# Designs tried in a protein design run: peptides against a protein of PDB entry 4M9S. Part 55

Target 1, 135 residues: chain A of PDB entry 4M9S
Amino acid sequence: SRGLVGVECITPYSYKSLAMALQRCVEVLSDEDRSALAFAVVMPPGVDIPVKLWSCVIPVDICSNEEEQLDDEVADRLKRLSKRGALLSGKRMPVLTFKIDHIIHMFLKHVVDAQTIANGISILEQRLLEIGNNN

## One batch from the design tools (peptide; made by RFdiffusion4, then SolubleMPNN)

Design b1_p16_8_s2 (from b1_p16_8, 8 letters changed)
Fold by OpenDDE base, seed 3:
Structure b1_p16_8_s2 (fold): chain B 135 residues (1-135), chain A 16 residues (1-16)
Amino acid sequence: as target 1 above (135 residues)
Amino acid sequence: SEAYERSRELFAKAVA
C-alpha cells in the first residue's frame, strides 16, 4: 500500500506543502464523496475498519432502507476515496475494510467544520452503543 | 478532546 503511515513532516515547509496538496485533492471530489471524507475524521486513524462501522457515520441521502444496499453505497464512496492518492487505504481480503492514515486524519481535524465533527462523534457513539447492546 | 477520547473508547469496545 502507498499510504502515508510512518511518514513524518520534519519541517513546517513540508507540512504546508502536504496540506496544500491534500486541499487540492479534496476540492476536486464530488459533493457526496467530500462529505464522506469529512466524516472519516471521527474514525480512529491507523485502524482497518469494516464497512459496517463506516456506515454508522457516512451519510447516504438517497438509498434503500435495506442494510445490505446501504453498506454497498458506503463502500462505493470509500472505494472512490481510496483511489484518490492516500486519502484512504482499502483492503478487499480477507475482509473489506478501509483505513485513514494519521496524517490525513490530522489534516481533516483542521479543515472539517467543528459542528460536523461533534455531530459525527455523537452519531458514532450512539450507533456503537446500539451495536454493543444487540450483541 | 474529551469527545474524541470517549468515541475511541466506545469504538475499541465495539471492535473487541
Scores: peptide ipSAE 0.333, ipTM 0.856, DockQ to the pose 0.038
Fold by OpenDDE base, seed 5:
Structure b1_p16_8_s2 (fold): chain B 135 residues (1-135), chain A 16 residues (1-16)
Amino acid sequence: as target 1 above (135 residues)
Amino acid sequence: SEAYERSRELFAKAVA
């Protein structure tokens, strides 16, 4: 494996203050959006990620098997997250993508329980393997 | 951490 690279961030906020601010933002989210945010922790930070890949880990209660509907619902949640405290950064062109910043990612790693993270990673791995096998 | 490493590798392959 290539391993992980640690990142140190310089911010106008202390870690504690930033964490508190982020926690407040998280507290006002709906359960669905908060869940989506939690699973964002499994994504690599600083990368513009297509909605399709986000949909691999973001839990959705849609009963439809239509992939487009799934992506739309995921996109809506991610859009809300991007608007609420800039928890994510979205780009519409050329392709709709969302990015989690390193600071937010580090925050999530501290507040999301380890089991959820582990499960999310496992789910992502499985979905990515499936995508790879189907291509 | 090791789990993240594996996932990142798979992710990199998927987005390549």
Scores: peptide ipSAE 0.327, ipTM 0.852, DockQ to the pose 0.039
Fold by OpenDDE base, seed 1:
Structure b1_p16_8_s2 (fold): chain B 135 residues (1-135), chain A 16 residues (1-16)
Amino acid sequence: as target 1 above (135 residues)
Amino acid sequence: SEAYERSRELFAKAVA
């Protein structure tokens, strides 16, 4: 696999090298995994986020509307992304969560379409409000 | 930036 080592760098050379490596990783993803990665940009970086909240923005085409199946499919996609090094960091205990680090988030903010980011944030906010009201 | 700040607030409410 073309996994990356998550290292924060401050030199222009390091940033360029990281960007090139990340671009190569993105290019070999499937369409559905690349889409999932794109929407990860709407999440706050550096936060361990439960799969249920990821499912608010990750687009999934499944045969059932069952929430459990949705979360499982989202988790599978996030797991695949996490296997490519610094793209995502998964944590299994105490609760299954995934985190996007600051450097990857910053990269995505520059390469993901601005309208996609804006729409994704709006969708996230709407769905988070719904979850919060139903707790 | 402001949108991200709002989302963080909503996250805090959702995970509480």
Scores: peptide ipSAE 0.337, ipTM 0.857, DockQ to the pose 0.034
Fold by OpenDDE base, seed 4:
Structure b1_p16_8_s2 (fold): chain B 135 residues (1-135), chain A 16 residues (1-16)
Amino acid sequence: as target 1 above (135 residues)
Amino acid sequence: SEAYERSRELFAKAVA
């Protein structure tokens, strides 16, 4: 299977300025977009990551089983997140990539469930191994 | 693509 089961991201830092601002942004997201953002925590920050690699960990609940359709759905979610400023930074050339900022990444490390992070990293490792073996 | 290969390499290092 691709990705993980979606989870909600809630911050315990209700009185910290950065966390408060980010929490307001997170609260207005759809469940699926919020889940996509949560699993971005497993990605290395500050790196332009192709959609194909994002799709390794972004949960997809409603989509075709075709890899192309999965990538398109993931791309749509990441595009929506990138429209919200510092959450993600998208780049179309030379290939469509998305990057998570260090500050956002640090925020996610504190608000995403530890088990979710561990599972996401495990899945990423597995998928990277598979990709490496198939190349 | 080259971007893909670079990202894959970085991921491999990050999860190692």
Scores: peptide ipSAE 0.210, ipTM 0.782, DockQ to the pose 0.025

Design b1_p16_8_s3 (from b1_p16_8, 8 letters changed)
Fold by OpenDDE base, seed 2:
Structure b1_p16_8_s3 (fold): chain B 135 residues (1-135), chain A 16 residues (1-16)
Amino acid sequence: as target 1 above (135 residues)
Amino acid sequence: SEVYERTRELFRKAVA
């Protein structure tokens, strides 16, 4: 199966300037977008990652099981995240990609459950291996 | 971390 069970990104950092700003951004997100942000932690930071690969870990429950439809839904979530205080950086060319910054990634590593991270990475690696072997 | 380095390598292979 693709993706993980959605989790919320909740931070205990209320008194650090960056953390406060991030917390404020996270709090105004929808549940779906917040979940997507949480799972961004499984991605290597500083890498422009195509939407298809994001869809390996970002949970989508409502749309069809078609890969293209899943990618579209994931892309929409990532686009919304990219419009929030440096949560993600999106690039449209040559293909639509999103990147998580090192600082944001470090923040997420501290606030997302460790087991969730481990499971997500495991799933991601499995999917990447499958994709790589099929090339 | 080592884990993310491995992931980065897998990414490179997957998009190659």
Scores: peptide ipSAE 0.408, ipTM 0.873, DockQ to the pose 0.031
Fold by OpenDDE base, seed 3:
Structure b1_p16_8_s3 (fold): chain B 135 residues (1-135), chain A 16 residues (1-16)
Amino acid sequence: as target 1 above (135 residues)
Amino acid sequence: SEVYERTRELFRKAVA
């Protein structure tokens, strides 16, 4: 994955077994799902975030520029990640949202490339400002 | 992190 370090990370965790388990979980993901997980690090942890906002930072390769298709592809990836327990928490009601917990977020901060994080945060903040100004 | 707190605040404003 472009955003993830290919080697074992050095973590400040006091729980080495947790870091190892998460690393193993990342390794068995598909390239597309691993990429989506990497970019989840730009999101604030513990917040239920609608798919529209996830689509601002998760890169996808689609044949159409239609926003609906973009959101569908992003949603599919996030759904697969949520099926792997601790990675993401999905919520369907009242609207489809996904949340990254603090533990997973801290892990990603140490294993995702710093430039990827910086770029993703910049893009997200820009989009959030635009949305906020249009409200 | 201060950066993520800023992002969280922007998020709250965007969905408010």
Scores: peptide ipSAE 0.413, ipTM 0.875, DockQ to the pose 0.032
Fold by OpenDDE base, seed 5:
Formats: structure tokens, sequence, C-alpha cells
Structure b1_p16_8_s3 (fold): chain B 135 residues (1-135), chain A 16 residues (1-16)
């Protein structure tokens, strides 16, 4: 497993209070949205990431194998997360993207299983390499 | 972290 270094972040909230608040938000999410949020830890924080790339790591359990439909489902989940406080930040133009903030990312690194993080990062990197090689 | 820096670089290449 890959070791992850903690992120130093300046926030108006104490770590404990922030963690508690975020935990409450996580607890009220649906299973699918909570899963999507968990996998957001795989993404580099502070980067506006197109939905297509999010779909590389967020599992979709109920839809066809068509890429467009998969992306739509992922987008819906990410949109819901973006509407839940500061979990994600979405941008519609010019391309629909979502970004995970450093603070939220730090939280996820503490609550998501380390092996899940490591595996997800490995999968993402492999898929990114494949995409890059096809450009 | 180094891991995420590598990922960021891969993202740049993937969207280039």
Amino acid sequence: as target 1 above (135 residues)
Amino acid sequence: SEVYERTRELFRKAVA
C-alpha cells in the first residue's frame, strides 16, 4: 500500500469540529453518494476534473455500459455532492468539472480505508496513462 | 503528496 502524507490546511474550523461536521454530512448521504464521495479521495485536491475522468474511479452499479450513461450517472452523483455543503465544487462551463477541496480531501484521507485509496489511485493512474497515450 | 503530484501530471497529459 502507498503511504499518504497528511495535508496541511488553514481553515476557520478546528480539525475536530470540521471532522464532526463532515461526518454528519456523510452519514446522511445515500450509499451511492457516500461511495462516490469516498472515491473522491483518489483525485488530486484543488483540480477541476472533467466528469469523464471522475468516471474512471467512481463505481456505477445501476446503468448500462454505455459511456455516456455512465458519465451522466457519475455527474448526477457529483452534482448532489456539490450541493451538500462544501463537499465538491462544480463548474458547468466550458466543461462540466468537479473539484475536491484540500480540506475535504484531508478529511477523506482519514476516514477512507487506506487500501481503497491506494487501489483507487493505482487504477486512476493506469487509466490516465492509457488516455494520455491515445492523445 | 508525491502520489498526488504524479496524478496531477498524468491529468495534464490526459487532457492535453
Scores: peptide ipSAE 0.413, ipTM 0.872, DockQ to the pose 0.035
Fold by OpenDDE base, seed 4:
Structure b1_p16_8_s3 (fold): chain B 135 residues (1-135), chain A 16 residues (1-16)
Amino acid sequence: as target 1 above (135 residues)
Amino acid sequence: SEVYERTRELFRKAVA
């Protein structure tokens, strides 16, 4: 199965410098990229996470149901986010991974719906257990 | 947080 439905992000910290900067970055994203960013809050911060695991929770609306293409679509979104600099850190070697920094993660925890976060974490954990059991 | 620590542990197992 796929991830959750995308969520719109709003911030109560409109007058704080860091939050303002991040909010501006979020506002210029496409709906798809903004949704992907929102679900990055489900991931543990500071961890280089393979695209396969990101695809467990990143919503994908308009691509093939083939796993490879789903991963590619997710990767494209994450790549775009990483090109914004602070939002995600991409690493290509030894394998393609993406990492969310603690400061961005903290921001997202304040702007993403709490129930969405909880549901996303639950789904992620379930998927991780399944993957772990199959290894 | 405890939740994310649990997730980190599951990550370790999943990518092993």
Scores: peptide ipSAE 0.406, ipTM 0.873, DockQ to the pose 0.031

Design b1_p16_8_s4 (from b1_p16_8, 9 letters changed)
Fold by OpenDDE base, seed 2:
Structure b1_p16_8_s4 (fold): chain B 135 residues (1-135), chain A 16 residues (1-16)
Amino acid sequence: as target 1 above (135 residues)
Amino acid sequence: SEAYERARELFRRAIA
């Protein structure tokens, strides 16, 4: 199953400039994009990560047996996030990748609930194992 | 891709 419950990112840092800016960015996101951002917390920060790996944890409501279709949907969400200031950084060459920086990652670790983080990590681990077993 | 495999390994190491 690729469907995951959407998660909102709410910051408790009301008076910190960075957190305030991030909160404003998060608030204008669609539910789908906000959920994608939340699950970015399970990714290692500072690493250019291929879309295929992002697709392991980014929730997608549309069921498809084609991995490429799932990747395309994930990529679209990540692309939108990469246009929201410091949320993500995308690179198109040589392969499409997205990166979450340490500061944003740290922010997410504090504002995304622990259960969501744990679930995301578990899902990622499971998917990575499945990918490995299929090779 | 090779980049995929490298990233996957990084993920494995990041998952503790």
Scores: peptide ipSAE 0.183, ipTM 0.779, DockQ to the pose 0.026
Fold by OpenDDE base, seed 4:
Structure b1_p16_8_s4 (fold): chain B 135 residues (1-135), chain A 16 residues (1-16)
Amino acid sequence: as target 1 above (135 residues)
Amino acid sequence: SEAYERARELFRRAIA
């Protein structure tokens, strides 16, 4: 049920120091990691979010729809993003979580297209409702 | 988990 394909992050603010640095980081990402970063914009900033919730919106186009595989693939992508400095902050204990800070989140809100953001939010809401129904 | 439920609630508020 994962119909999300790769999305590119395009920045129009390359003249700003922060934007320039972030743009360089984004440009060297793989397509799949860049897509993961793009959809990170739908997450609330400053919150340690479990991988399960990240998997609601992070597109996975290689793995099957098995939950374990999806979570593992998402975790791998988020781990790579967390190694890019301020992009994400990961915690391994007590549970594996990732957090996007406010500055990065604000940046993404400007460089990710509005339709992608809207779609991501809609998907997240839908997935959260589905999770709720399964509990 | 408790963390999951907290995050879920935060997401609901963020999306609303």
Scores: peptide ipSAE 0.185, ipTM 0.783, DockQ to the pose 0.026
Fold by OpenDDE base, seed 5:
Structure b1_p16_8_s4 (fold): chain B 135 residues (1-135), chain A 16 residues (1-16)
Amino acid sequence: as target 1 above (135 residues)
Amino acid sequence: SEAYERARELFRRAIA
């Protein structure tokens, strides 16, 4: 991972201040939303990612294993995150996508456990491979 | 899908 020393923010907040604010936002999230946010670290920042790809890494433990239902549940979580500060940016048209900002992504890289990140990458790679093999 | 293969690489690089 890259160090944060000397990092300049594009916001009016210092990195430390922004980090503290983000940390507060994370602390008030539900467990499921916080988990979803954690796994957002595996996504490339600044890219509008379709919900289908998000569903490859966002853990769903409540709804059915049906693919459409999983996507809906993931979408709901991401929508909630997008409504909380600048955690995510959602786009409805033409396809529902969500984007993680570079600053948020950088924050997550430093607060999410390394093992969680590694697991997320592995899961993503596996599922993307499976999807690719089915096409 | 080729798109997913590309995404895999992008994601890997994003969190490296």
Scores: peptide ipSAE 0.181, ipTM 0.772, DockQ to the pose 0.032
Fold by OpenDDE base, seed 1:
Structure b1_p16_8_s4 (fold): chain B 135 residues (1-135), chain A 16 residues (1-16)
Amino acid sequence: as target 1 above (135 residues)
Amino acid sequence: SEAYERARELFRRAIA
């Protein structure tokens, strides 16, 4: 289990209603934003995470290979997810960060494909190692 | 770097 314990739903009814609402939110996302949301499952919930760390796992297929542009594209995706309300919460000051809530994280653990989760974890580990070696 | 160590700790927490 994860180091941070997720919040359990009070009743099956509350969970079902939340799941329905979240499912609707997921369905209206673009493919790119939905993919970004899926990989958010590999992050610890309830933590304000800098964009640079998000960029380690969120796939980007349009922007150039420049790191600065990569971070900008990732930030844009996270901003859009944040505008969907419960999906992510952003903080601009003092540093731009995004956070996934425990309830949303728990939802994602059930709906995101198991292989996607495994891949995301592996990608994060590998890219963190690369960052450490290059700095 | 310190940034790397913080990220690694975050990673551990994420997959624990």
Scores: peptide ipSAE 0.180, ipTM 0.779, DockQ to the pose 0.029; fails the geometry check

## One batch from the design tools (peptide; made by RFdiffusion4, then SolubleMPNN)

Design b1_p17_1_s1 (from b1_p17_1, 12 letters changed)
Fold by OpenDDE base, seed 2:
Structure b1_p17_1_s1 (fold): chain B 135 residues (1-135), chain A 17 residues (1-17)
Amino acid sequence: as target 1 above (135 residues)
Amino acid sequence: KLEEIYEAARTAILPYE
């Protein structure tokens, strides 16, 4: 398990229609889902990313160390995010994947703390190394 | 595949730092 990172997205674009809509979506999220959304900025936009890879960066506090259960928890969060319209797009076939749109990615680029972004990419690298070493 | 996605992620995020 990984500790949840408290992240709030505050945008300087509050008066732009897109930013306002996104801000409203962010504000109604749970802390867990909001944290997940923040770390979504780490992923390349426009790419269908398998849940397994998402699980490398999405913080999960209270969860089994079993990889399958971790993936399930992450998937649930991503599914909730995908229900918020433009935040994420999910696909079930051939495997469960989620994609962040370019617009959302650009939004997150500006509202997610730079340190969070840096931490996210570092965590991704570390987790991938761990996965690679175990294969 | 995972490595490729990582590289893509890294490439995408680096300009944002």
Scores: peptide ipSAE 0.399, ipTM 0.844, DockQ to the pose 0.045
Fold by OpenDDE base, seed 1:
Parts: structure tokens; sequence; C-alpha cells
Structure b1_p17_1_s1 (fold): chain B 135 residues (1-135), chain A 17 residues (1-17)
């Protein structure tokens, strides 16, 4: 099964206006959704990303070997995030995609641990290679 | 397409202007 260890979104910029504004939105999230949001930093902002690719980096704590279940769980998390204003934007057609806004990406880029970001990118690369090799 | 997304991700994680 695929998945990453969840991380909490902790901001060292709590006193900055941007961080304070976004913190209100982030604090009401579940731990799982906050973790998903953290790893959204791996994705390029302003790009509609298919759920399949999100599932490469969004941590899921299920041990299912069914990829479809993984994608569905990821989609549900991203959908919940999309209901929180500018955190994510969902698009259902032609395929289900989600997009992170530049402002949110900028926020995450500074509040998510650098090593976590690096690991996320590495994992994305690895999974993309696997997907490519299996097609 | 996948490669493009990956490259975009890598680019996006670089320091912002």
Amino acid sequence: as target 1 above (135 residues)
Amino acid sequence: KLEEIYEAARTAILPYE
C-alpha cells in the first residue's frame, strides 16, 4: 500500500497576517486533513492535478492494497479541503482534479518542514516513475 | 504530462521571486 507519515501543519509565522488568516482555516481541520494540506505543498500551484497524482503524496493511514480505495480516500480529503475557501479548488470534469492556489502554496512552503518537502518531492518522483513504468 | 507536472513541482518549490 501507498502512503506517507502524516505531519502537522505548524507555522512559525503565527504573527504574520497571512499566517493568522490561514490559521483560522487550518485549525478547524482534522489532523488527517491538515496532514493532507501539508503535503499539498509538493504540487505546483495553479495546476489542476489529477487525484491519481495527489495520491502519490497525500498520506493515508489505511493498509488497503486496493488503489481505487486509496484514491477515493485521498479525493475525500481533498474535497474537504476544497470546502475551506482558497485552500484547494476542485474540478470534477472531465476528470476529478484539485488545484492549490499560489497564496496557499506560499504559506505551506514556509510552514512545512524543509525535509518534509524534500521527501515529498522525492516520493512524488518515485511514484511517477513507477506509474510511468507500469503503463 | 507527468514529467511536466514533476518539473513544475520542482520549479515551484524553489525560492519565490
Scores: peptide ipSAE 0.407, ipTM 0.842, DockQ to the pose 0.043; fails the geometry check
Fold by OpenDDE base, seed 5:
Structure b1_p17_1_s1 (fold): chain B 135 residues (1-135), chain A 17 residues (1-17)
Amino acid sequence: as target 1 above (135 residues)
Amino acid sequence: KLEEIYEAARTAILPYE
């Protein structure tokens, strides 16, 4: 089973200490941002991923149904996450992308609900197929 | 690119234990 106790992490901190710090950061997030962070686990760590792909898995609560507006809302959430404890790393130029670090990803794999992860993967898969078929 | 990201994502989140 997945748990924090038996996992090693390559940081100046013990895995437990890192987990505690990250947990504290997560707890102070808004519900929306926390949800976005949870679904970030679906993305491969260490990869600069365009906002459009993030929008395939990040749930959006209040915005237009237009794709562009959805992407903007997702970008805003990801930007906030990047500013709070460096949970993500963002690049603005030349293309707006966000990256989840391996350490953060490892943390999320242990704390995010398994069903949420499974659902996120399924959603990503379906939406990627749709995007691929439209190009 | 999209397919590569998909596969990488899927692999990354698979349980190893």
Scores: peptide ipSAE 0.036, ipTM 0.621, DockQ to the pose 0.054
Fold by OpenDDE base, seed 4:
Structure b1_p17_1_s1 (fold): chain B 135 residues (1-135), chain A 17 residues (1-17)
Amino acid sequence: as target 1 above (135 residues)
Amino acid sequence: KLEEIYEAARTAILPYE
């Protein structure tokens, strides 16, 4: 299993109207979805990222021996996030991808704990190396 | 390329200009 432990996102940041609105959106999320959103900051903004890559950084506490099941869980979380304001943008075709916009990314970069960001980058690097080695 | 995504991600974490 490649499951990741969740890290709760803390969002005390309030600056402008948009930031306040986003913070409110974050506050109503479940702990799991909020954690997923926190790690979304690791992804490059403005890029359609396939679920497989999202699954490298999105923490999933449900262990499975099937990678597809993990991807499905990640996809579900990302789908929920995409329904909350402008947090994410999903695309089903040609492949299922999700994109974080620059504004949201900038917001997250300021409200997500620095250690969480650092950990997320490390996790992404590790998982990508593992994927690369398995190819 | 996965490495390109990683580099893009790392770069994106840097402070915006």
Scores: peptide ipSAE 0.394, ipTM 0.837, DockQ to the pose 0.044

Design b1_p17_1_s2 (from b1_p17_1, 11 letters changed)
Fold by OpenDDE base, seed 2:
Structure b1_p17_1_s2 (fold): chain B 135 residues (1-135), chain A 17 residues (1-17)
Amino acid sequence: as target 1 above (135 residues)
Amino acid sequence: DLEAIYKAAKTAIKPYV
């Protein structure tokens, strides 16, 4: 497995319209998609991030260590999240990227456990170094 | 190109890692 397993987004926001809407969106997600959403907090908001970079932090269980398969699985999860409108924005051209909005990012920073965020950043850092060394 | 996109993203992410 790659990344962290069993991470969920739980929001204490009960009376803010946006927070309530987001909470409802999060609640209906699969465990896998909800986990992916949690780790989206690791990415800087407002930036179109290539799927390959997302794959550095999105937890996926795959039998193959091929990056292409990992990217495909990650992309599928991110695509599902993007269909929720507010959660992520996908861009297909020129390359497949996903972007987290500032508002959603702020929401996640408040509802995702600090240790989860720290772990995600650590994983991202490590993977980025590995990618950099292989190029 | 793809390389430019990766570089830009990596630069953007750098402050967070």
Scores: peptide ipSAE 0.132, ipTM 0.769, DockQ to the pose 0.033
Fold by OpenDDE base, seed 3:
Structure b1_p17_1_s2 (fold): chain B 135 residues (1-135), chain A 17 residues (1-17)
Amino acid sequence: as target 1 above (135 residues)
Amino acid sequence: DLEAIYKAAKTAIKPYV
């Protein structure tokens, strides 16, 4: 794992160095996992978020329209990202959740396309409304 | 700004986390 524990952006120089290290981590990901990581920027950092909410923004192609299969595929992608060190932190109990770290989130805000971020936020808001209406 | 958006998003997801 490429742990970035204790690293913080204090100066532009430190940010550049951190960005270079994170870029190397991103480059070794599969296209699907890299896409999932990009959309992780939509989530607020430092929050343990259930897989159901991640599935609102992570793009996944599944063989059927079954929601259970969607959540499983999303969970698999997030699990792989969590194994890359500081990219995500997974928690299994009491419910399966994933959290994006503040420093990773800051990195993504600078490298992910602005339109992608805007679209992802819009989709999240729409799908949260739908979930709320079904409760 | 983006910070305001993320704060709003955090508030919106709070009931689900």
Scores: peptide ipSAE 0.173, ipTM 0.771, DockQ to the pose 0.036
Fold by OpenDDE base, seed 1:
Structure b1_p17_1_s2 (fold): chain B 135 residues (1-135), chain A 17 residues (1-17)
Amino acid sequence: as target 1 above (135 residues)
Amino acid sequence: DLEAIYKAAKTAIKPYV
């Protein structure tokens, strides 16, 4: 899957066109994938983030509490997003990571509910502390 | 090194939390 690395808006018109295209991509997502995309705004743009960290914020409804299953489900969602309008960029080697592009991130900051962003940041902070304590 | 990747990611995320 591709990201928007190297893409730059030349004019306000080009940015508007990109925003419209992205909005269309968002509208056709499933509810669960759209939710995952919303929480992707919590991550810093342009950084390859391992699936384990994505799992801290991506809401998943799975029957099992096994960590391996959680990571797999999150990875599947992120993979689907990466196939839609280059919303994410996946990297498989050496470790499976996903990256949100600066342009996509900027788009999300404008369209995602502010309370959702705030909640996601709080959840991430809490779970990062938990991971840090376990390692 | 998986641990190095996690640490780097945490550092990168820190300004957002």
Scores: peptide ipSAE 0.139, ipTM 0.771, DockQ to the pose 0.035
Fold by OpenDDE base, seed 5:
Structure b1_p17_1_s2 (fold): chain B 135 residues (1-135), chain A 17 residues (1-17)
Amino acid sequence: as target 1 above (135 residues)
Amino acid sequence: DLEAIYKAAKTAIKPYV
């Protein structure tokens, strides 16, 4: 496996420095927010993705299984992440969406457990098939 | 609209699933 320092990035910061900064940012997150961030790797980078799709992969244990509550909780987590540096970017209009940057996505692909990524992708695929408006 | 966003997202996500 390649070390993080060997990955090229297009930021004014060295990849090592960026990775270190991101790692520090991740370390201060709550377990829930860190988990949400981890599963953000499942989403394509640079795409404004509606909260409903995020809710397909971000694990939520606190709220009820009601869809509205699930989306709200997921949105709250993503909002917190968006306020933590450049982890995510949010857009409220016309629909609440969140986007993961390519650099952050690349970082996550290297630090998130491979099985977690695989599981998240599988879950997303399943959920997308179940969503009628996405057929 | 929302539907267009879903469709676009699905298309974008397809290579990842």
Scores: peptide ipSAE 0.133, ipTM 0.771, DockQ to the pose 0.035

